# Ledger of designs, part 188: peptides against a protein of PDB entry 3B8E

Target 1, 230 residues: chain A of PDB entry 3B8E
Amino acid sequence: PFLIFIIANIPLPLGTVTILCIDLGTDMVPAISLAYEQAESDIMKRQPRNPKTDKLVNEQLISMAYGQIGMIQALGGFFTYFVILAENGFLPIHLLGLRVNWDDRWINDVEDSYGQQWTYEQRKIVEFTCHTPFFVTIVVVQWADLVICKTRRNSVFQQGMKNKILIFGLFEETALAAFLSYCPGMGVALRMYPLKPTWWFCAFPYSLLIFVYDEVRKLIIRRRPGGWVE

## One batch from the design tools (peptide; made by RFdiffusion4, then SolubleMPNN)

Design b1_p26_1_s4 (from b1_p26_1, 14 letters changed)
Fold by OpenDDE base, seed 4:
Structure b1_p26_1_s4 (fold): chain B 230 residues (1-230), chain A 26 residues (1-26)
Amino acid sequence: as target 1 above (230 residues)
Amino acid sequence: DEEEEREREKLEKEREEFEKLKKLRE
């Protein structure tokens, strides 16, 4: 995500603290959940044709799937960011290259896509208004990621939600997102202004996309055992 | 701490004005 901001030279949607909250709050719990997850019944029951090659293939396919999910997560975050900025008068095309002027406190007449002038303070407010929804979007999309991480081949509907660590992770991420979004003082302390509850739902299409992607992937694996998707 | 508090108060006031303007645009 940050590489896009550097390349596109757009206003930053996330502060350093928010990044740390994502890394520590959202990335660690899934890893722990996976580490304590009981070996999936379908993985344990299947006999590897070649343990050495199948292990490498499985690791590569898992890594690729998570990479694809990560791209969908990033797209979800960026979508939310662009929607908020567009609602405040900054269309995505106008944001390209705007960061230099955006971050300059001496420029108080930065124009939006509609010719409205924005002071430095107003620009920072809208920037910080974007931080929270971006973070929340990532968290909500990660709900889907956490749920799909429970299974390799079986549908989520078949395995159910038996992993207590997974459930705890979902709760922890949600609680952290709610705390950072709505706790008084977070706007100044973490540059995360409170958001309308409706913004929590902006990520749902992307969460659904991840679920559909994973279920389709798993369906292909089930229907074509020994296929390239396993 | 005093400078941070002054900056906080300034940002809060600007935020209130911004939110008022936003509501007018919606």
Scores: peptide ipSAE 0.019, ipTM 0.496, DockQ to the pose 0.126
Fold by OpenDDE base, seed 3:
Structure b1_p26_1_s4 (fold): chain B 230 residues (1-230), chain A 26 residues (1-26)
Amino acid sequence: as target 1 above (230 residues)
Amino acid sequence: DEEEEREREKLEKEREEFEKLKKLRE
């Protein structure tokens, strides 16, 4: 997300503090959950495969999976960002290079795609209105990721939601999203304005896409053990 | 603290105006 912001010179889609909250709050619980699942799987009496090669392969697979999921999360967030800005009169093409004028406090007549003039304050309201939906989109996509990460090879339906740590992680992420979205003062502290409940549903197609993608991937792995997808 | 509170009140007023304008466009 931050790289696209720098490259495209668009208005900031997500605040740095909010990014830190995602990285520290939402990624830590999944990482702990995965560490516990690895420990449980290692306790299961499978013969020690060559621990160096299998660990490296697992670390690479995990890294690639997280990289792909992170990319889908970013795409989902940016989609939500562009939809909100388009609904407010700023088409995606018009946002390219607009950052300099957008962030200038002395320019109070920035035109949207329809020729409407926006004051600095109005622009910042729209920007901050984008932060919350972007964050919520990431969290909702992370729900799918957490569910996916629980099962390396088996379908989520086969293992069930018995992992208390996973359930706790989902609850924590949801509670954090609700807190940041609706707690008084978050508009000032984190530049996140309250989200309309309808925007929570905008992320569901992406979560479903990730879920379907992973189930298909797992199905391929199960049908072709030793294929390039491992 | 007073400057942050003033900025907050200003942003809240502008948000209310923006939401009113948005409703007029629907």
Scores: peptide ipSAE 0.017, ipTM 0.462, DockQ to the pose 0.116; fails the geometry check
Fold by OpenDDE base, seed 2:
Structure b1_p26_1_s4 (fold): chain B 230 residues (1-230), chain A 26 residues (1-26)
Amino acid sequence: as target 1 above (230 residues)
Amino acid sequence: DEEEEREREKLEKEREEFEKLKKLRE
């Protein structure tokens, strides 16, 4: 995610502390739950024909799944970031290359897409306003990802939400997101300004999209075993 | 005039909070 900000030279949607909170706080429990479920599902479904190749394939599948999930999460966060900035007058096209002027303390007349001038302080308030909803969007997208990753080949509807660890992880992530978003002092400590409840709903279309995408993917894998999608 | 003054006070308060945040980072 950070590389995209450098390449696009856009204002930072996530602070370094927020990134660390995501990496250490939200990703660990899901990763552990996925590792346990994958181990359990692999033990149940495949007699290890070749333990070396099967282990390598499993590691590759895990790495690809995490990579794809991470990209979708980042896209969801970026979407929320661009929506918030657009609502504040900064269209995505205008943000390209704006970072240099955005971060300059001496420039107090940065124009938005509508010609409104923004002081450095105002720009930083808007930037920090984006951090919380970006984080929340990632968490909400992670709900879908966790539900998806529970089943390699079967539909979520077939296996159900029987894993208590997964459910616990979802609640923990949600509780962490709520704590970071609404606890007094988090705006000061983490540069996460309070989030309006309406922004929680901005992630739901993406969560639904991921869910639909994965169900379609699984359907294709079931119909064409050994295809490039696996 | 009163609405502009309230917006100015709000902006000044946001600026003070931002400066406090900046000092905490240093």
Scores: peptide ipSAE 0.019, ipTM 0.438, DockQ to the pose 0.056
Fold by OpenDDE base, seed 5:
Structure b1_p26_1_s4 (fold): chain B 230 residues (1-230), chain A 26 residues (1-26)
Amino acid sequence: as target 1 above (230 residues)
Amino acid sequence: DEEEEREREKLEKEREEFEKLKKLRE
């Protein structure tokens, strides 16, 4: 997110507080869940093949898979960001290069895509309005990530939601997202303004995409053991 | 810290006004 912000010179879609909430609140339980589940389901059941080469390949493949999932998460967050800004009059094309004027507190007449002028305060409000939906989008997409990461080879439909840690992680992330989104004072305290319930659904296509991606990946791995997609 | 708090209060007031304006645009 931060790299895209710098490259595209767009208003900041994700604040420092939101990043901290992701890192401390949402990423920790998934990471622990993944560490336990991968060790239990896939590593212990496989007979030791050549431990040096297979470990390196496995680590690279895991890192690539997580990198791809992370990219889908980021795309979901940015989609929600652009939808909210578009609803407030800022089309994606108009946001390109707008950061300099957007962040300038002395410019109170920044025009949107429809010629409406926005004060600095109004711009910051809409920016902070994007922080919560971006966070929520990440959480909703992480639901899919948590579910798919339970097993590397087996379909989610085959193994089900039996892991208590996974269920707890899903609940904790959802509860945190709801708290940050709807608790009074979060706008002032964390610069995370309340989210309309409809915005939670903006992430669902991306969650579905992650599920489909992982199921296809697992299907390919099952059909072509030892292939480049593993 | 005091300046940041004053800025937060201004933003919150402006938010209330903005939300009112947003409802009028819908």
Scores: peptide ipSAE 0.020, ipTM 0.538, DockQ to the pose 0.116

Design b1_p26_2_s1 (from b1_p26_2, 21 letters changed)
Fold by OpenDDE base, seed 2:
Structure b1_p26_2_s1 (fold): chain B 230 residues (1-230), chain A 26 residues (1-26)
Amino acid sequence: as target 1 above (230 residues)
Amino acid sequence: ELLKKLEELLKKAEEEAKKNYKPRVE
């Protein structure tokens, strides 16, 4: 998220403290839950052909999986960010390079895509209005990501929701998201304004898309073992 | 390591944001 903020020079989609809450708060329990997830019976039944190479491959695969999950989560958050800003008159193309003027407190006439002028205070309200939905979107996407990461090859429907730690992680993330979204003072402390309940549903189509994509990917891997998709 | 890289990127971006923050001296 922060790299895109720098490269695209867009208004800050997610505050630093909120990023830390994601990295240290929401990702910790899920990561632990995945560590305790029973290795797919196929991974455990494969005798390590070469313990050195297989360990290295497993570490690389875990690193790639975490990197991909983080990228998918970021994309979901940015989608919600762009939707909120577009609803407030700022189209994605107009946001490119806007950061300099957006963050300047002395510029009170920043125009949106429709020619409406926005004061610094109004812009910061819209920015902080994006922080909470971005965070909530990450949590909702994490629900799907955690479910799909249970299995590398098997369908979620085949393995089921047997991991109690994962279920606990999902509840913990949801509770944290609700706390950060609705607790009084979070707007000042974390620059997270209260979220309309409707925005919780904005991430669901994206989570569903990820879920469907992963199931299709797993289906392809099952049908074509050793393909380039692996 | 990813957290450390993110922290370094955050720090670099804060430094770049500080460099690009030209206070309009009235």
Scores: peptide ipSAE 0.000, ipTM 0.232, DockQ to the pose 0.029
Fold by OpenDDE base, seed 1:
Structure b1_p26_2_s1 (fold): chain B 230 residues (1-230), chain A 26 residues (1-26)
Amino acid sequence: as target 1 above (230 residues)
Amino acid sequence: ELLKKLEELLKKAEEEAKKNYKPRVE
C-alpha cells in the first residue's frame, strides 16, 4: 500500500495506525494458524532428499506465497479505496498526482472529477472514510487467503475446516475489525470512521473471485501436472 | 487474468459510481 501511495502520488489509503493494527492484530494470529496447520500430506510424505536444498526451496515457496497473499490483500484494499473515492467524486485517474494538493491544508478548493470543490477537512473525512473499509477488506480477503493457503493442491472442500486455530484466527480478526470499525472514539483515536454494513460486502466479490480462481488453478494443476499454470 | 477481471470490476464500479454520484450541495 505504501509503495503505491509513493509511486502513484495518491491520497493515503491506509494510515500508520491502521497498518500497525493489521500487522500486530490481524496478521499474527492467521500466521500462527497457518504454522500449526498440518503440512500438506504430500509435503510430509516426501522424505527430504537434501535437507539444505529442500529447506531453501520451502523457504522460497513460503516467501513467495506470503508475498502473493500480501499483494492480493493490497489489491483488494485498493479496489475498495478506489470505489469509495469514485463514489465521492474522485475517479482513479484524477487521484494520480493529487496527493500534494490533497494533503495541503491551505488548499481548500481541490476539485473532484466533476468540478466540485473540496475543503481540506472534507478531503480528510473522505480519506479517513477509506481507512476502515480498506482494513475490513483486508480482513475479508484474509478469510479467503487463509482458506486457500490451507492446501496448495487439494481443494478446500476435500480437507474441510478442521483447523480450530484457523477458525479462531478468523473470528479474532473479524472481531478486531468490528471493534475498530464501530467502537466509539476510534474515529478520533485511529482515524477510522464507522462503516456502513454494506462496505463489508464490497470485498466479498473479490474474495469469492480469488477463491474461485485458486480452486480452478488447483484443478488445472491436478489435471495437468507440470503445466504452465504451475 | 485475475488482474484483468479486477480492472473490469473496477471500471464497472466507476461507471456505477458516476451514475449514482450526487454532488453534496453545501
Scores: peptide ipSAE 0.000, ipTM 0.324, DockQ to the pose 0.416
Fold by OpenDDE base, seed 4:
Structure b1_p26_2_s1 (fold): chain B 230 residues (1-230), chain A 26 residues (1-26)
Amino acid sequence: as target 1 above (230 residues)
Amino acid sequence: ELLKKLEELLKKAEEEAKKNYKPRVE
């Protein structure tokens, strides 16, 4: 997200404090939950043919899968960001290069895609309105990520939801998202303005995409044992 | 393919946003 902000010179989609809340709040409990996850039945039963080469390949494939999931999470956040800005009159193409004028306190006549002029204060309100939905989108996408990360090869339906810590993590991150989104003063303290409840649903297609992607990946692994996707 | 789907979704969202755009009351 931050790299795209710099390269495209768009208004800041996610605040630094919000990023810290993701890293320290939403990711910590889920990471702990995964550490206490029951040993995957297929991993435990598979004897490595060559422990050195197979370990390296497995680590690379896991790293690639998590990297891809992280990219999908970022894309989900950006999608929500662009939708909100578009609804407020700023089409994605118009946002390119706009950051310099957007962040200038002395420019109070920045035009949107429809010719409406926006004061600095109005622009910052809509920017901070985007921070909360971006955060919530990440949380909703993480629901799917946590569920799929339980297994490498087996379907979620085969492994089941046995980890109580994982379930607790899902509730904790959701409660944190709700707190940050709706608690009075968060707009001033964290630059996270209140979110309309409808925006929670904007992330669901991305959660579904991650879920489908992982199930397809796992299905390919099951059909082609020893393939490059393992 | 995912990128193409996202681009299509974004385009759809832009079209819907254009239809629903109401200028903020000054």
Scores: peptide ipSAE 0.005, ipTM 0.336, DockQ to the pose 0.419
Fold by OpenDDE base, seed 5:
Structure b1_p26_2_s1 (fold): chain B 230 residues (1-230), chain A 26 residues (1-26)
Amino acid sequence: as target 1 above (230 residues)
Amino acid sequence: ELLKKLEELLKKAEEEAKKNYKPRVE
């Protein structure tokens, strides 16, 4: 997100506070859940697998999966960002290169795609209005990520929701997202303005995409053991 | 008190933003 902000010179899609909340609040429980699942899977796999090669392969698989999932999460966040700005009169094309004028406190006549002038304060409100939905989008996409990470090779439908840590992670992320989105004073303290409930659903296509992607990946791994996808 | 002032300022800014915001003609 930050790299695209710099490269495209668009208004900041995600605040530093929201990034910290993601890194410390939402990513920690998934990381712990994965560590426990790895430990459980290693305990269950009592077969004398060569511990050096199997760890390396698992680390590579995990790193690739997380990298790809992270890209889909970012795409989901940016989609939500562009939708919100478009609803507020800023089409995606108009946002390109707008950052310099957008962030200038002395420019109070920045025009949107429809010729409406925006004051600095108005622009910052709409920018901060994007921060919470971007965060919520990441959380909703992470629901799918958590669910798919629970299963290494089996379909999510086969293992079910038996992992208590996973369920706890889902609730924690959702509770944090709801707290940051709707708690009074978050707009002042964290620059996270309250969301319309409809914004929670903007991420669902991307959550579905992650789910489909992972099921396809697992299907490929099952059909071609030792292939390039491993 | 500072938080209340900030909330009032934000509320005023939001109200001004709403007054100046012409919704996108869908």
Scores: peptide ipSAE 0.015, ipTM 0.316, DockQ to the pose 0.027

Design b1_p26_2_s2 (from b1_p26_2, 21 letters changed)
Fold by OpenDDE base, seed 4:
Structure b1_p26_2_s2 (fold): chain B 230 residues (1-230), chain A 26 residues (1-26)
Amino acid sequence: as target 1 above (230 residues)
Amino acid sequence: ELLELLKKLLEEAVKRAKENFKPRKE
């Protein structure tokens, strides 16, 4: 997200404090939950043929999978961001290069895609209105990520939801998202303005995408044992 | 095949988002 903000010079889609809330709040409990996850039966039973090469390949594949999931998460957040800005008159193409004028307090006549002029205060309200939905989108996408990360090869339906800590993590991150989205004063303190409940549903397609992606990946691994996808 | 599936799912997600997109009435 931050790299795209710099390269494209778009208005800031996610605040630094919100990023810290993701890293410290939403990611910590899930990471702990995964550490206490029951050993995957297929990983534990597979004897490496060559422990040096197979370990490197496995680490690369895991890194690629998590990297791809992280990219899908970012895309989900940006999608929600662009939708909200488009609803407020700023089309995605118009946002390119707009950051300099957007962040300038002395410019009170920034035009949207329809020729409407926006004051600095109005622009910042819209920007901060985007921060909360971006955060919530990440949380909703993380639901799918946490569920799929339980297994490398087996389907979620085969492994089941046995980890109580994982379930707790899902509730904790959801409660944190609700708190940050609806608690009075969060708009001033965290630049997270209240979210309309409808925006929670905008992230569900991306959550489903991650889920389907991982199930297809696992299906390919099961059909081609010893392939490059393992 | 996976990339094509992801592309189709993204297109469907975008389509659904556009269909559910009610512009805020001014």
Scores: peptide ipSAE 0.007, ipTM 0.334, DockQ to the pose 0.148
Fold by OpenDDE base, seed 2:
Structure b1_p26_2_s2 (fold): chain B 230 residues (1-230), chain A 26 residues (1-26)
Amino acid sequence: as target 1 above (230 residues)
Amino acid sequence: ELLELLKKLLEEAVKRAKENFKPRKE
């Protein structure tokens, strides 16, 4: 998220404290849940391969858990960010390079994509309005990502939801998201304004998309073992 | 500016932490 913020010079999509809540709070229980996930049935049924290959499988699972999930979550968050800003008159193209003027408290006439002028206070309200939905989007996307990461090759429908720790993690992160979104004072403490219930659903199409994409990917891997998609 | 720098450093640290979980390229 932050690299895109620097490279694109866009308004800050997610506060630092919120990022810490994701990395230290939201991601911890899910990461632990993946560590206790039952090994994929095809991995378990394979004769103990050379210790080098088993290490490679474990390293790949860890890379998926921390690398791919984080990337997909960030993409989901940025999608929600761009949707909210577009709804408030700031199209994605207009946001490029806007950060300097956006963060300048002395500039009170920043124009949106439609020529509407925004005061510094109004801009910061819109920015902070993005923080909560961005976080909630990460949580909702993480529901799908955690389910996806249970298996590399098998369908989610084949593996099932047997990991009680994963289920607990899903409830914990959802409870945390609800707390951060609706607890009084979070707007001041974390710059997370209360979230309209409708924004919880904004991430669902994206979660469904990545779920379908991963099932298709797994299907391709099953049909073409050893392909470039692995 | 200092707060932005700290935010930058933290986010880079988080990124590096995530990258460190990448399998070591043999």
Scores: peptide ipSAE 0.000, ipTM 0.211, DockQ to the pose 0.017; fails the geometry check
Fold by OpenDDE base, seed 5:
Structure b1_p26_2_s2 (fold): chain B 230 residues (1-230), chain A 26 residues (1-26)
Amino acid sequence: as target 1 above (230 residues)
Amino acid sequence: ELLELLKKLLEEAVKRAKENFKPRKE
C-alpha cells in the first residue's frame, strides 16, 4: 500500500495506525497459529525426512504463499480505496499525481473528476474515510487467508474449523475491525471514520479469490509433488 | 466473474458519485 502511494502519488490509502493494527493486531494471531500448526505437523511427521531440506522447502512455500496472499490483500484494499474515492467524485485516473495538491493544506480548491472543488478538510475526511474500509478489507481477506493456512495439503472442507487458535484469530480480527470502525472517537483519535456495513462485503470477492487460489495451489501440489510450486 | 463484479461495483460507485456531484460542464 505505502509503496503504491509513493509511486502513483495518490492520496494515502491506509493510515499508519491501521498499518500498526494490522501488523500487531491482525497478523500476530495468524503467525502464532501457523507456528503452532507447523509444530503440530512436525510432531506428526514421524518419518525421518531430511530435516534440512524439508524445513527449507516449507519456509519457501510459506514465504511464497504469504507473498501472493499479501498481494491479493493489497489489491483488495486498493480496490476498496478506489471505489470509495470514486463514490466521492475522484476517479482512479484523476488520483494519479494528485497527492502533492491533496496534502497541501493551503490548496482549498482541488477539483475532483466532476469539477467540484474540495477544501483541505473535506479531502482529509475522504482520505480518512478510506482508512477504515481498507483495514476492514484486509481483515475480511485475512479470514480467507487464515482458513486456507489451516490446511497444508487437505482442502479446507476436510479439516474443518477445529483449530481454536484460528477461530480466536478470526474473532479477534473481526472484533478489532468492528471496534475501530464503530467505536466513538476513532475518527478523531485514529482518523478512522465509521464504516457503512456494505463495505464489509466489498472484500468478499477477494476472499473468495484467495480461497480459490489456495485450493488450486493445493491441487497442483497434490498432483505434482516436488514441482516448482513447492 | 470477479472482474465483472469489480467492474460493476466501480460503475455503481461512479453512478453514485454522479448523483451526488454536479458535473462541471466542460
Scores: peptide ipSAE 0.015, ipTM 0.365, DockQ to the pose 0.302
Fold by OpenDDE base, seed 1:
Structure b1_p26_2_s2 (fold): chain B 230 residues (1-230), chain A 26 residues (1-26)
Amino acid sequence: as target 1 above (230 residues)
Amino acid sequence: ELLELLKKLLEEAVKRAKENFKPRKE
């Protein structure tokens, strides 16, 4: 998120405090849940031929998986961000390069894509309105990612949701998201304004898409081992 | 393919948002 903010020079989609809440509150328990998940039976059945090389390959594969998950989460968050700003008159193209004027408190006539002028206060309200949905979107995408990451080759439907730690992690991150979204004072303290319940559902199509895509990918890999989809 | 699909979804969402956008009355 922060890299795209710098590169695209867009208004800040996620505050530092919300980032901290994600890193410390939502990512830790899911990461632990994945660590306790029984390694795919196929990974455990491979006798380490060379413990040094196999460890390095596994570390690279884990690093790539976490990197991909983080990228998918960021994309989901940015999707929600762009939808909210577009609904408030700021089209994605108009947001490019707007940060400097957006963050300037002395500029009170920043125009949206429709020629409406926005005061600094109004801009900050809409910016902070994006923080909570962005956070919630990450949580909802994390649900899908955690379920997907349970197995690389097997369908989620084949293994089921047997990991109690995973279920607990999903509950905890959801409870945290609800707390940060609806607890009085969070708007002032964390710059997270209360979220309309409808915004929880904004991420669901994206989450479902990722889930379907991964299941289809896994199905293709199972049907065509060694194919281009690997 | 996923990125292209996400791009299409974003474009559709932006289009819908634009169509439904009502400027806030001062």
Scores: peptide ipSAE 0.016, ipTM 0.396, DockQ to the pose 0.386

